# Ledger of designs, part 221: peptides against a protein of PDB entry 5EIB

Target 1, 366 residues: chain A of PDB entry 5EIB
Amino acid sequence: VDLEPGTMDSVRSGPFGQIFRPDNFVFGQSGAGNNWAKGHYTEGAELVDSVLDVVRKESESCDCLQGFQLTHSLGGGTGSGMGTLLISKIREEYPDRIMNTFSVMPSPKVSDTVVEPYNATLSVHQLVENTDETYCIDNEALYDICFRTLKLTTPTYGDLNHLVSATMSGVTTCLRFPGQLNADLRKLAVNMVPFPRLHFFMPGFAPLTSRGSQQYRALTVPELTQQMFDSKNMMAACDPRHGRYLTVAAIFRGRMSMKEVDEQMLNVQNKNSSYFVEWIPNNVKTAVCDIPPRGLKMSATFIGNSTAIQELFKRISEQFTAMFRRKAFLHWYTGEGMDEMEFTEAESNMNDLVSEYQQYQDATAD
Target 2, 366 residues: chain A of PDB entry 5EIB as posed
Amino acid sequence: VDLEPGTMDSVRSGPFGQIFRPDNFVFGQSGAGNNWAKGHYTEGAELVDSVLDVVRKESESCDCLQGFQLTHSLGGGTGSGMGTLLISKIREEYPDRIMNTFSVMPSPKVSDTVVEPYNATLSVHQLVENTDETYSIDNEALYDICFRTLKLTTPTYGDLNHLVSATMSGVTTCLRFPGQLNADLRKLAVNMVPFPRLHFFMPGFAPLTSRGSQQYRALTVPELTQQMFDSKNMMAACDPRHGRYLTVAAIFRGRMSMKEVDEQMLNVQNKNSSYFVEWIPNNVKTAVCDIPPRGLKMSATFIGNSTAIQELFKRISEQFTAMFRRKAFLHWYTGEGMDEMEFTEAESNMNDLVSEYQQYQDATAD

## One batch from the design tools (peptide; made by RFdiffusion4, then SolubleMPNN)

Design b2_p22_3_s2 (from b2_p22_3, 7 letters changed)
Fold by OpenDDE base, seed 1:
Structure b2_p22_3_s2 (fold): chain B 366 residues (1-366), chain A 22 residues (1-22)
Amino acid sequence: as target 1 above (366 residues)
Amino acid sequence: SKPARTFPEIEAKAKEILSRIA
């Protein structure tokens, strides 16, 4: 789904364009112009019923509908505005199904869109209320991984999207292969989300290796385990050492010893024990899938629910506040039928979320 | 077998802890 026809043509002409049914391509004509309000109240609102018709049709074809997965950007107008509208409408129609998102967070390092803080803040407001699980994929973190870890001098959107794809493949492994931990979306939510509003995850992927060093790096369970818990490997631009993990899931892929995985996972938890809340028992879950990713002997995917994620929301909030105090570009949103009050409500809800994370970070069992 | 954690138990414990530090 997109409000821009050219995006759909790109997907259709791509190497996997034939996997999608032609009737499942729903697109607008005018785009959202990087305006959340156009995506949510005008252009997106005109298209949403057509999307819901497709969603309904595909849902009826499922033998067992677990829920929905949306991939979208929070910096743009379509992914943010129309994406959150779609989430709201799907939640209304399917209140008993899991809503999962892969939400790409904006970064000044990657995008020239000046209004991204508005779009992101307005989107987070919707995601807090209408999603059960949100994987926070931060363009800043992806850029830093590409530059620092992968040694790419000029990271491209293609390079960033490769990391996103690897991460998405990793976190969905348990859903796609039978007999795994977190084999369904609801079970994942129960394991990962101890508090309804605190459902924003820090994903990570291992191995991440530069092209020049790939041939010299052994893929081992200890190396994967260490890399997953390294702050530099987080796909969200926050340092887990500045917060505490509420819950963690680790998904290993490939032929490996379960015993070795358990030993290494125990070792890394013990090494990082200060970065876990002590009042949530058994808050680390581990799964092993014997099927490796394509082109790798083994991998590991990390899912962290950490109070450190507040750093991401604080960054967005600071940028939002700096713009909103000046009422910069606000007329582009109000002109699409938004009230200025909705900006204040969204800011307030995001700040409340930050406060909630901080409270649980400071909570001790003593 | 590791004891299964439940959402209500975790939430109740968190509320208890928060009530002490508030």
Scores: peptide ipSAE 0.076, ipTM 0.620, DockQ to the pose 0.091
Fold by OpenDDE base, seed 3:
Structure b2_p22_3_s2 (fold): chain B 366 residues (1-366), chain A 22 residues (1-22)
Amino acid sequence: as target 1 above (366 residues)
Amino acid sequence: SKPARTFPEIEAKAKEILSRIA
C-alpha cells in the first residue's frame, strides 16, 4: 500500500514482485507530502476503504488468522498517517486479533523531513493505543550498525533495509516453524508485554559481520549471544544500559546445542543482571529453530522490552516540543482538518508513556 | 531501478531542509 503509484511499480518489477497478488496492490495518486494529516485524514482516508477491502478478503481466506503485521515509517506521511489510520480501522474491525508493527523511527541524522517529529509523535499516540507489539527500528541505529559493525563506508537505504529484513525474518521465525516458543503472535505478546501500553521493543540481529571479516568469523553460540546483547547491536537508538529489561526474547536459528544456548543465555543474564527488573520472574525467553536463515549457518534475533526505550520517545518529544511551541508548520496539519488539541494529546500520551517506563524502571521488588 | 539513496545524499538534503527553517 502506498499513496504514490510509482512505489507499487517498483515492488512489482522487483525480484520478489510475483509473490504478491496483483489485486493486493492498493495505491493513491497524490502522495502524503510527508504530512501525517494527509495520510490520516485526507489522501489516506480516501484510500483506506480500498485497503480494508483487501484486508478483509485476505483475512477471510486465512485458515487461522492470528493478527496483522504492518511495516511503516513514522517520519513520512503515508507510513505514519495512513499506516496508523489503517491500524485504527483494522483494530476496530478485528479487536480480538494481534496488531504487530515494525515502526521505523525518524532520526535527526538521517532526517530529510522537518516535520518528522510531528509525524512520529502523532504516530506514537496511535501505536500506544492500537498496537499490541511494536518493533522500534531507528534509522540512526541502523546507520551506526552499517558504518561501525558492517564497515560500510557509505551506507544506503538498501543496507538499512537489509538489516530490517533480517530482523523481521528473525522475529517471525517462531511463527513460521511449529513447536517453538512464541509460536503465535498472541503468545509473543503474553511473554513480552507485561503491561499493555509498554509494548515497544528494541530488536537486534546476529551475526552482523563486515564482508571483509566474514571468512574469519566463527559462528558460535557464545558469539551470537554476546553480539545480540551488545548495546551497539540494538536497532533502536537507546542504550539498554540506561534502563532495565522488562522482558527479553532470543530466537536462535541453525543447528546448535540447546544446552549450550541455555548456558550462554544464563551467563549473559547473570553478567547483565543489573539491567533486568528483578520483580518479573523468568523474563528471558529463548527459542531455537534448527533451520538456519538463508546464507547463514546460524543466527540469533533479539527482542528487548526495556525501559531504556524511553530515550527514543524523549528524543522525539523534545524535538516535537521545540517545534510545537513555535507552531512551526502546524498550518499544514490544521489545513487538512486536524485540531491543535490532537497534537497536545499526542504529546501528553507520549510523555505519559515515558513516565510509565520510568516508574517501572525505578520499581523494586516488594 | 532507482539507485538506493546514500546517507550522504540524505544528510545533504536534511541540511538543506533545516537551513530553510533557521
Scores: peptide ipSAE 0.000, ipTM 0.297, DockQ to the pose 0.013
Fold by OpenDDE base, seed 2:
Structure b2_p22_3_s2 (fold): chain B 366 residues (1-366), chain A 22 residues (1-22)
Amino acid sequence: as target 1 above (366 residues)
Amino acid sequence: SKPARTFPEIEAKAKEILSRIA
């Protein structure tokens, strides 16, 4: 789905464009112009019914509909505005199904779009209310991984998207292969989301190795485990050491010893015990899939529900506040039918979310 | 009448201005 036809043509002409049904390409003629309000109330609203018709058709064709997965950017107008509109409409129609998102967070290091803080804040407000699981994929973290870990001098969108695709492949492993922990979206939510609003995940993928060191790096369970829990390996620009994990899932792929995995997972928890909440028992879950990802002997994917995710929301909130206090660009949103109150409500809800994470961070076992 | 700048054009100009102040 897109408000611009050119993006759909790119997908259709891509290496995997043929795996999608032609009728499932729904697109507008007028893009959102990086405006959340255009995506949500005008251009997106004109297209949403046609998307819902496709969603209904595909849902009816499912043997067992677990839920929905949306991949979108929160910085743009289409992914943020129309994406959140779709989430809302799908939730209204399918209230008993899981809503899962891969939400790409904007970064000034990657994008020059000035209104990204508005689009992101307005989107987060919708995601708090209308999703069950949100993987926070932060362009800032992706850029930093590309630069620092992968040793790419000038990271490209292609490099960032490669990390996104690897992460998405990792977190969906349990859904795609039988006999795994978190084999469905609902089980994942039950295991990962202790409180309904605290459903924002910090993903990570290992191995991440620079081209120059790739030949010298052994893929071992200890190395995967160490890298997966490294703050520098998180796909959200948060330091887990500044918060506490509410829940963690680790998904290993490849032929490895379950015993070795369990030992390394226990060791990393013990070494990092101060970074876990004490009042959630068995809050680390491990899955092993014998099928490695393409081109790797083994991998590990990390899913963290950490109170440190508040750093991401604080960053967006600070940028939002700086613009909103000046009423910068607001007329472009209000001109699409938005009220300034919606900005204030979105800011408030995001700040409340930050406060909730902080409260649970500071909570001690009685 | 100068054509009204589109939102992307205004954003691009704002970025240019902000880059000079930093």
Scores: peptide ipSAE 0.020, ipTM 0.383, DockQ to the pose 0.013; fails the geometry check
Fold by OpenDDE base, seed 4:
Order: sequence, then C-alpha cells, then structure tokens
Structure b2_p22_3_s2 (fold): chain B 366 residues (1-366), chain A 22 residues (1-22)
Amino acid sequence: as target 1 above (366 residues)
Amino acid sequence: SKPARTFPEIEAKAKEILSRIA
C-alpha cells in the first residue's frame, strides 16, 4: 500500500514483485507530502476502504488468522498517517487479533524532512493504543551502524534496508519455522509484553554485515552472544545499560550446540544482571533454529523489551517540542482537518509512556 | 499568482533556513 504509485511500480518490477497478487497492490495518486494529517484524515482516508477490502479478502483466505504485520515509516506521511489509520481500522474490525508492527523511527541523519518529529509523535500516540507488539527500527541506529560499524562513508537507503531486512528475518524466525519459541504472535506478546502499553521492542542483530560482505560468516556462539547484547548492534538508538530489560528473547540461527548457547546466554545474563529487572522471573527466552540465514553460517537476533527505549522517545519528544512551541508547520496539519489538541494529546501520551518506563526501571523487588 | 508552494517545497526551504542557523 502506498499513496504514491512509483513505489508500487518499483516493487512490482523488482525480483520478488511476482510473489504478490496484482489485486493486492493498492495505491493513491497523490502522496501525503510528508504530512501525517494527509495520510490519516484526507488522502489516506480516501484510500483506506480499498485497502480494508483487500485485507478482508486475504483474511478470509487464511486457515488460521493470527493477526497482522505492518511495516511502515513514522517519518513520512503515508506510513505514519495512513499506516496508523489502517492499524486503527483493522483493530476495530479484528479486535481479537494481534497487531504487530515494524515501525521505522525517523532520524535527521537520514532524512531532511523537518516535520518528521510531528509525524513520529502522532504515530507513537496511535501505536501505544492500537498495537500489541512494535519493533522499533530506528534510522538513527541504522545510520550509526552503517557509518561507524560498517564504515560506510555515505550510507544509502539500500544499506539501511539491508539491516532492516536482516532484523525482520531474524525476529520472524520463530514464526516461520516449526517447534520454536514464540511460534505465534500471541505467544510472543505473552512472553515479551508484561504491561499492555510497554510493547515497544529493541531489536538487535549479529553479525552485522554489509550488503555482499562475507566478513563475519564464521562467528562462534560466544562472539554472537556478546555482539547480540552489545548496544552497537541494537537497531534502536538507545543504550540498554541506561535502562533495565523487562523481557528478552534471543534467537540463534544455524548449526550450533544448544548447550553452548544456554551456557553463553546464562553467562551474559549473569554479567549484565544489573540491567535486568529482578521481579520478572525467567524473563530471558532463547530459541535455536538449525536453518541459518542466507549467506551466513550462523546468526543471533535479539528482541529486548527495555526501559532504555525511553531514550528513543525522548529524542523524538525533544524535537517535537522544539517545533510545537513555535507552532511551526501546524497550519499544514490543521488545514487537513486535524485539531491542534491532538498534537498536545500525542505529546502527553508519549511523555506518559516515558514516565511509565522510568517507573518500572526504578522499581525494585521489596 | 505564484503557485501555492507545496508542503514539501516549504519544508525543504525551511530546512535550508534552519541549516544556516545551526
């Protein structure tokens, strides 16, 4: 789904364009122009019914519908505005199904769009209420990985998207292969989400490899485990050491010893025990899939529910506040039928979320 | 009448202005 036809044409002409049904390509003619309100109230609202018709058709064709997975950007107008509209409408129609998202967080290092903090804040407000699970894929973190770790002087969207694809492949491993931990979306939610609003995940991946690189194809289990818990391997721009893990899932892929994995996972937990909450028992889950990702002998994927994720939201909130205090660009949103109060509500809800994470970070077992 | 600037055009110009102040 897109409000711009050019993106859909690129997907259709791509190497995998044929795996999608032609009738499932829903697109508008007028883009959202990086405006959340256009995506949510005008251009997106005109297209949403056509998308819902496709969603219904595909849902009816499923033998066992678990839920929905949305991949979207929070910086633009389409992914943010229309994406959150779709989430809301799908939630209304399928209230008992899991809503899972891969939400790409904006960064001024990656995009020149000034209103990205508005679009992101307005989106987070919707995601807090209408999703069950949200993987935070932060363009800040992706850029830093590309630039600092992978030594790419001029990271491209292709480079960032490679990291996104590796991460998405990793976190969905348990859904795609039988007999794994968190084999369905609901089990994942039960294991990872101790409180309904605290469903934003910090993903991480090891080894970090550039497109076409073979540099780290032969890592050991100890090295994978250490890298997976390294802040530099996180796809969200927050330091886990500045918070506490509520829950963790680790997904290893490739032929390896389960015993060695368990030993290394125990060792990393013991070394980092101060960074876990003590009041959630058995809050680290481990899975091993014998099937490695394409082009690697082994990998490890991390899913963390950490209070450190508040750093990501604080960054967006600070940027939002700097513009909103001056009412910069608000007329472009209000002109699309949006109320200024919705900005205040979204800011408030995101700040409340930050406060909730901080509360649980500071909570000790009495 | 100058064609009404699109939101992206205004945003791009705003960024240019902000980049000079930063």
Scores: peptide ipSAE 0.025, ipTM 0.445, DockQ to the pose 0.013; fails the geometry check

Design b2_p22_3_s3 (from b2_p22_3, 8 letters changed)
Fold by OpenDDE base, seed 2:
Structure b2_p22_3_s3 (fold): chain B 366 residues (1-366), chain A 22 residues (1-22)
Amino acid sequence: as target 1 above (366 residues)
Amino acid sequence: SKPARTFPEILEKAKEIESRIA
């Protein structure tokens, strides 16, 4: 789905464009112009019914509909505005199905638009209310991984999108292969989301190795375990050491010893015990799939529900506040039918979410 | 009358201005 036809043509002409049904390409003509309000109230609202018709058709064809997965950017107008409109409409029609998102967070380091803080804040407000699981994929963290870990001097969107793709492949492993922990979206939610609003995940993928170092790096369970818990390996721009894990899932892929995985997972928990909440027992889940990713002998994917995710929301909130206090660009949103109160409500809800994470961070078992 | 700048054009100009202030 896109509000611009050129994006759909790029997907259709791409190496995997033929895997999608031609009738499942739903697109507009006008685009959102990087405006959340155009995506949500005008251009997106004109297209949403056509998308819902496709969603209904595909849902009816499912033998067992678990839920929905949306991949979108929160910085633009289409992914943020129309994406959250779609989430809302799907949630209304399928209230008993899981809503899962891969939400790409904007970053000043990779920013193309000045209104990204508005689009992100308005989107987060919708995600808090209408999603069950949200993978926070931060362009800042992706850029830093590309630059620092992968040793790419000039990271491209292609490099960032490669990390996103690897992460998406990792977190969906349990959904695609039988006999796994978190074999469905609901089981994942039950294991990962202790409180309904605290459903924002910090993903990570290992191994991440620079091209120059690949030949010298062994792929071992200890090295994967160490890397996936490294703060520098998180795909959200948060330091887990500044918060506490509510829940963690680790998904190993490849032929490895379950015993070795369990030992290394226990060791990393013990070493990092101060970074876990004490009042959620058995809050680390481990899955092992014997099928490795393409081109790797083994991998590990990390999913963290950490109170440190508040750093991401604080960053967006600070940028939002700086613009909103000046009413900068606000007329472009209000001119599309938004009320200024929707900005205040979105800011408030995001700040409440930050406060909730902080409260659970500071909570003791006593 | 100069055609009103589109929202994308305004954003591009705003980004240019911000890059000079930073």
Scores: peptide ipSAE 0.022, ipTM 0.391, DockQ to the pose 0.013
Fold by OpenDDE base, seed 3:
Structure b2_p22_3_s3 (fold): chain B 366 residues (1-366), chain A 22 residues (1-22)
Amino acid sequence: as target 1 above (366 residues)
Amino acid sequence: SKPARTFPEILEKAKEIESRIA
């Protein structure tokens, strides 16, 4: 789905363009112009019914509908505005189904879009209320991985998207292969989300491999485990050492010893015990899939529900507040039918979320 | 390489853009 037709042609011409049904390509003629309000109330609102028709059709064809997965950007107008509209509408129609998102967070390092803090804040407000699971993929973290770790002097969206793809492949492994831990979206939510509003995950991946280079080095289970818990491998721009993990899932892929995995996972938990909450027992889950990702002998994917994620929301909130206090660009949103109160509500809800994470970070076992 | 831009730098650039559109 896109408000611009050109993106659809790129998908169709891509190596996997044929896996999608032609009728499932829904697109507008006019983009959202990086405006959440255009995506949510005007241009996106005109298109959303056509998308819902496709969603209904595909849902009816499912033998066992678990839920929905959305991939979107929170910095633009389409992914943020229309994406959150779609989430809201799907939630209304399918209240008993899991809503899962891969939400790409904006970064001033990557984009020149000035209104990204508005789009992100308005989106987060919707995600807090209408999603069950949100993987936070931060363009800042992706950029820093590309630049600092992968030594890419000029990271491209192609480089960032490679990391996103690797992460998405990793976190969905359990859903795609039967008999795995968290084999369904609901089970994942039950294991990962101890409190309904605290459903924002920081993903991580090991080994970090650039699009143009294969790591020829065979990684070991200890190396994968160490790298997976390294703050430099996090796809969200927060330091897990500044918070505490509420829950963690680790997904290993490739032929490896389960015993060795369990030993290394125990060792890393013990070594990092200060970074876990003590009042949630057995809060680390491990899965092993014997099928490695393409081009790797083994990999590890991390899913962390950490109170450190508040750093991401604080960053967005600070940026939002700086713009909103000046009423900068607000006329572009209000002109599309938004009320200024919606901005204040979104800001408040995000600040409440930050406060909730902080409260659970500071909580001790009784 | 686009240097890591700070949000204040983006706001300054936004003000410059606004001043050109005004």
Scores: peptide ipSAE 0.016, ipTM 0.388, DockQ to the pose 0.012; fails the geometry check
Fold by OpenDDE base, seed 5:
Structure b2_p22_3_s3 (fold): chain B 366 residues (1-366), chain A 22 residues (1-22)
Amino acid sequence: as target 1 above (366 residues)
Amino acid sequence: SKPARTFPEILEKAKEIESRIA
């Protein structure tokens, strides 16, 4: 789905364009112009019914519908505005189904879109209320991984999107292969989300290796485990050492010893025990899938529910507040039928979320 | 890493964009 026809043409003409049904391409003629309100109230609102018709048709064709997965950017107008409208409409029609998102967070290091803090804040407000699980994929973290770890001198959107794709493939492994931990979206939510509003995950993927070092790197379970818990490997721009893990899932792929995996997972928990809450029993889950990713002998995917995610929301909030206090560009949003009060409500809800994470970070077992 | 733009730089760029759309 897109408000710009050119994006759909690019997908259709791409190497995998034929895997999608032509009738499942829903697109507008006028883009959102990086405006959340255009995506949510005008251009997106005109298209949403056509999208819902496709969603219904695909849902009816499912033998067992578990829920929905949305991939979107929070910096643009379509992914943020129309994406959150679609989430709201699907939630209304399917209240008993899981809503899962892969939400790409904006960064001023990557994009020149000036209104990204507005689009992101307005989106986070919707995601807090209408999603059950949100993977926070931060463009700042992706850029830093590409530059520092992958040794890419000039990271491109293609390089960032490759990391997104690897992460998505990793976290969906248990859904695609039977008999695994978190084999369904609801079980994932039960294991990962102890408090309904605290459903924002920090993903990570290992191995991440530069092309120049790939030939010299032996992939081992200890190395995967170490890299997976490294702060530099997180796909969200926050340091886990500044918070506490509420819950963790680790998904290993490839032929490896379950005993070795369990030993390394225990060792990493013991070394990092200060970074876990002590009052949630059995808060680390591990799965092993014998089927490796294409082109790798083994991999590990990390899913962390950490109170350190508040650093990401604080960054967005600071940028939002700086613009909003100056009333910068507000007329672009209000001119599309948005109320100025929605900005204040969104800011307040995001600040409340930050406060909730801090409260649980400071909570003790006693 | 690419340095983040300062808020004044963002505002200036935004005004330039507004002037082009107007």
Scores: peptide ipSAE 0.028, ipTM 0.578, DockQ to the pose 0.012
Fold by OpenDDE base, seed 4:
Structure b2_p22_3_s3 (fold): chain B 366 residues (1-366), chain A 22 residues (1-22)
Amino acid sequence: as target 1 above (366 residues)
Amino acid sequence: SKPARTFPEILEKAKEIESRIA
């Protein structure tokens, strides 16, 4: 789905375009112009019914519908505005189904779009209320990984998208392959989300290696485990050491000893015990899939529900506040039918979410 | 044992595959 036809044509003409049904390509003509309000109330609202018709058709064809997965950007107008509209409409029609998102957070290092903080804040407000699980894929973190870790001098959207794809492949492993952690979307939510509003995940991936560091070190389970918990391998620009893990899932891929995985996972928890909440028992889940990702012998994917995610929301909030206090660019949103009150409500809800994470971070077992 | 491919090598191979199917 896109409000721009050119993106859909690129997907359709691409190497995998034929895996999608032609009738499942829904697109607009005008785009959202990087405006959340156009995506949510005008251009997107005109297109949403056509998307819902496709969603219904595909849902009816499912033997057992678990839920929905949306991939979208929060910086643009389509992914943010129309994406959150679509989430709301699907939630209304399918209240008993899991809503899962891969939400790409904006960064000034990646995009010069000035209104991204507005689009992101307005989107987060919707995601807090209408999603069950949200993977926070932060363009700040992706850029930093590409530049610092992968040693790419000029990271491209293609380079970032490959990190996204690797992460998405990792976190969905348990859904696609039989493993010890027989996970469906609902079981993932039960394991990862102790409180309904605290459903924003920090994904991480290992290994991340530069071309020049051809130290053909055979990746070991201990090395994978250490790298997976390293802040430099997180796809969200947060330091887990500045917060506490509520819940963790680790997904190992490749041929390895389950015993060794369990031992290393126990060791990393014990070594980092100060970074876990003590009042949630058995808050670390481990899965092993014998099928490695393409081109790797083994990998580890991390899913963390950490109070450190508040750093991401604080960054967006600071940028939002700097613009909103000056009423900069608001006329582009109000001209599409939005009220300034919607901005204030979205800011308030995001600040409340930050406060909630901080409260749980500071909570000690009495 | 074949060395594990680096992420950039995987990226390049993905781009090559994309270019062949296009």
Scores: peptide ipSAE 0.000, ipTM 0.335, DockQ to the pose 0.012

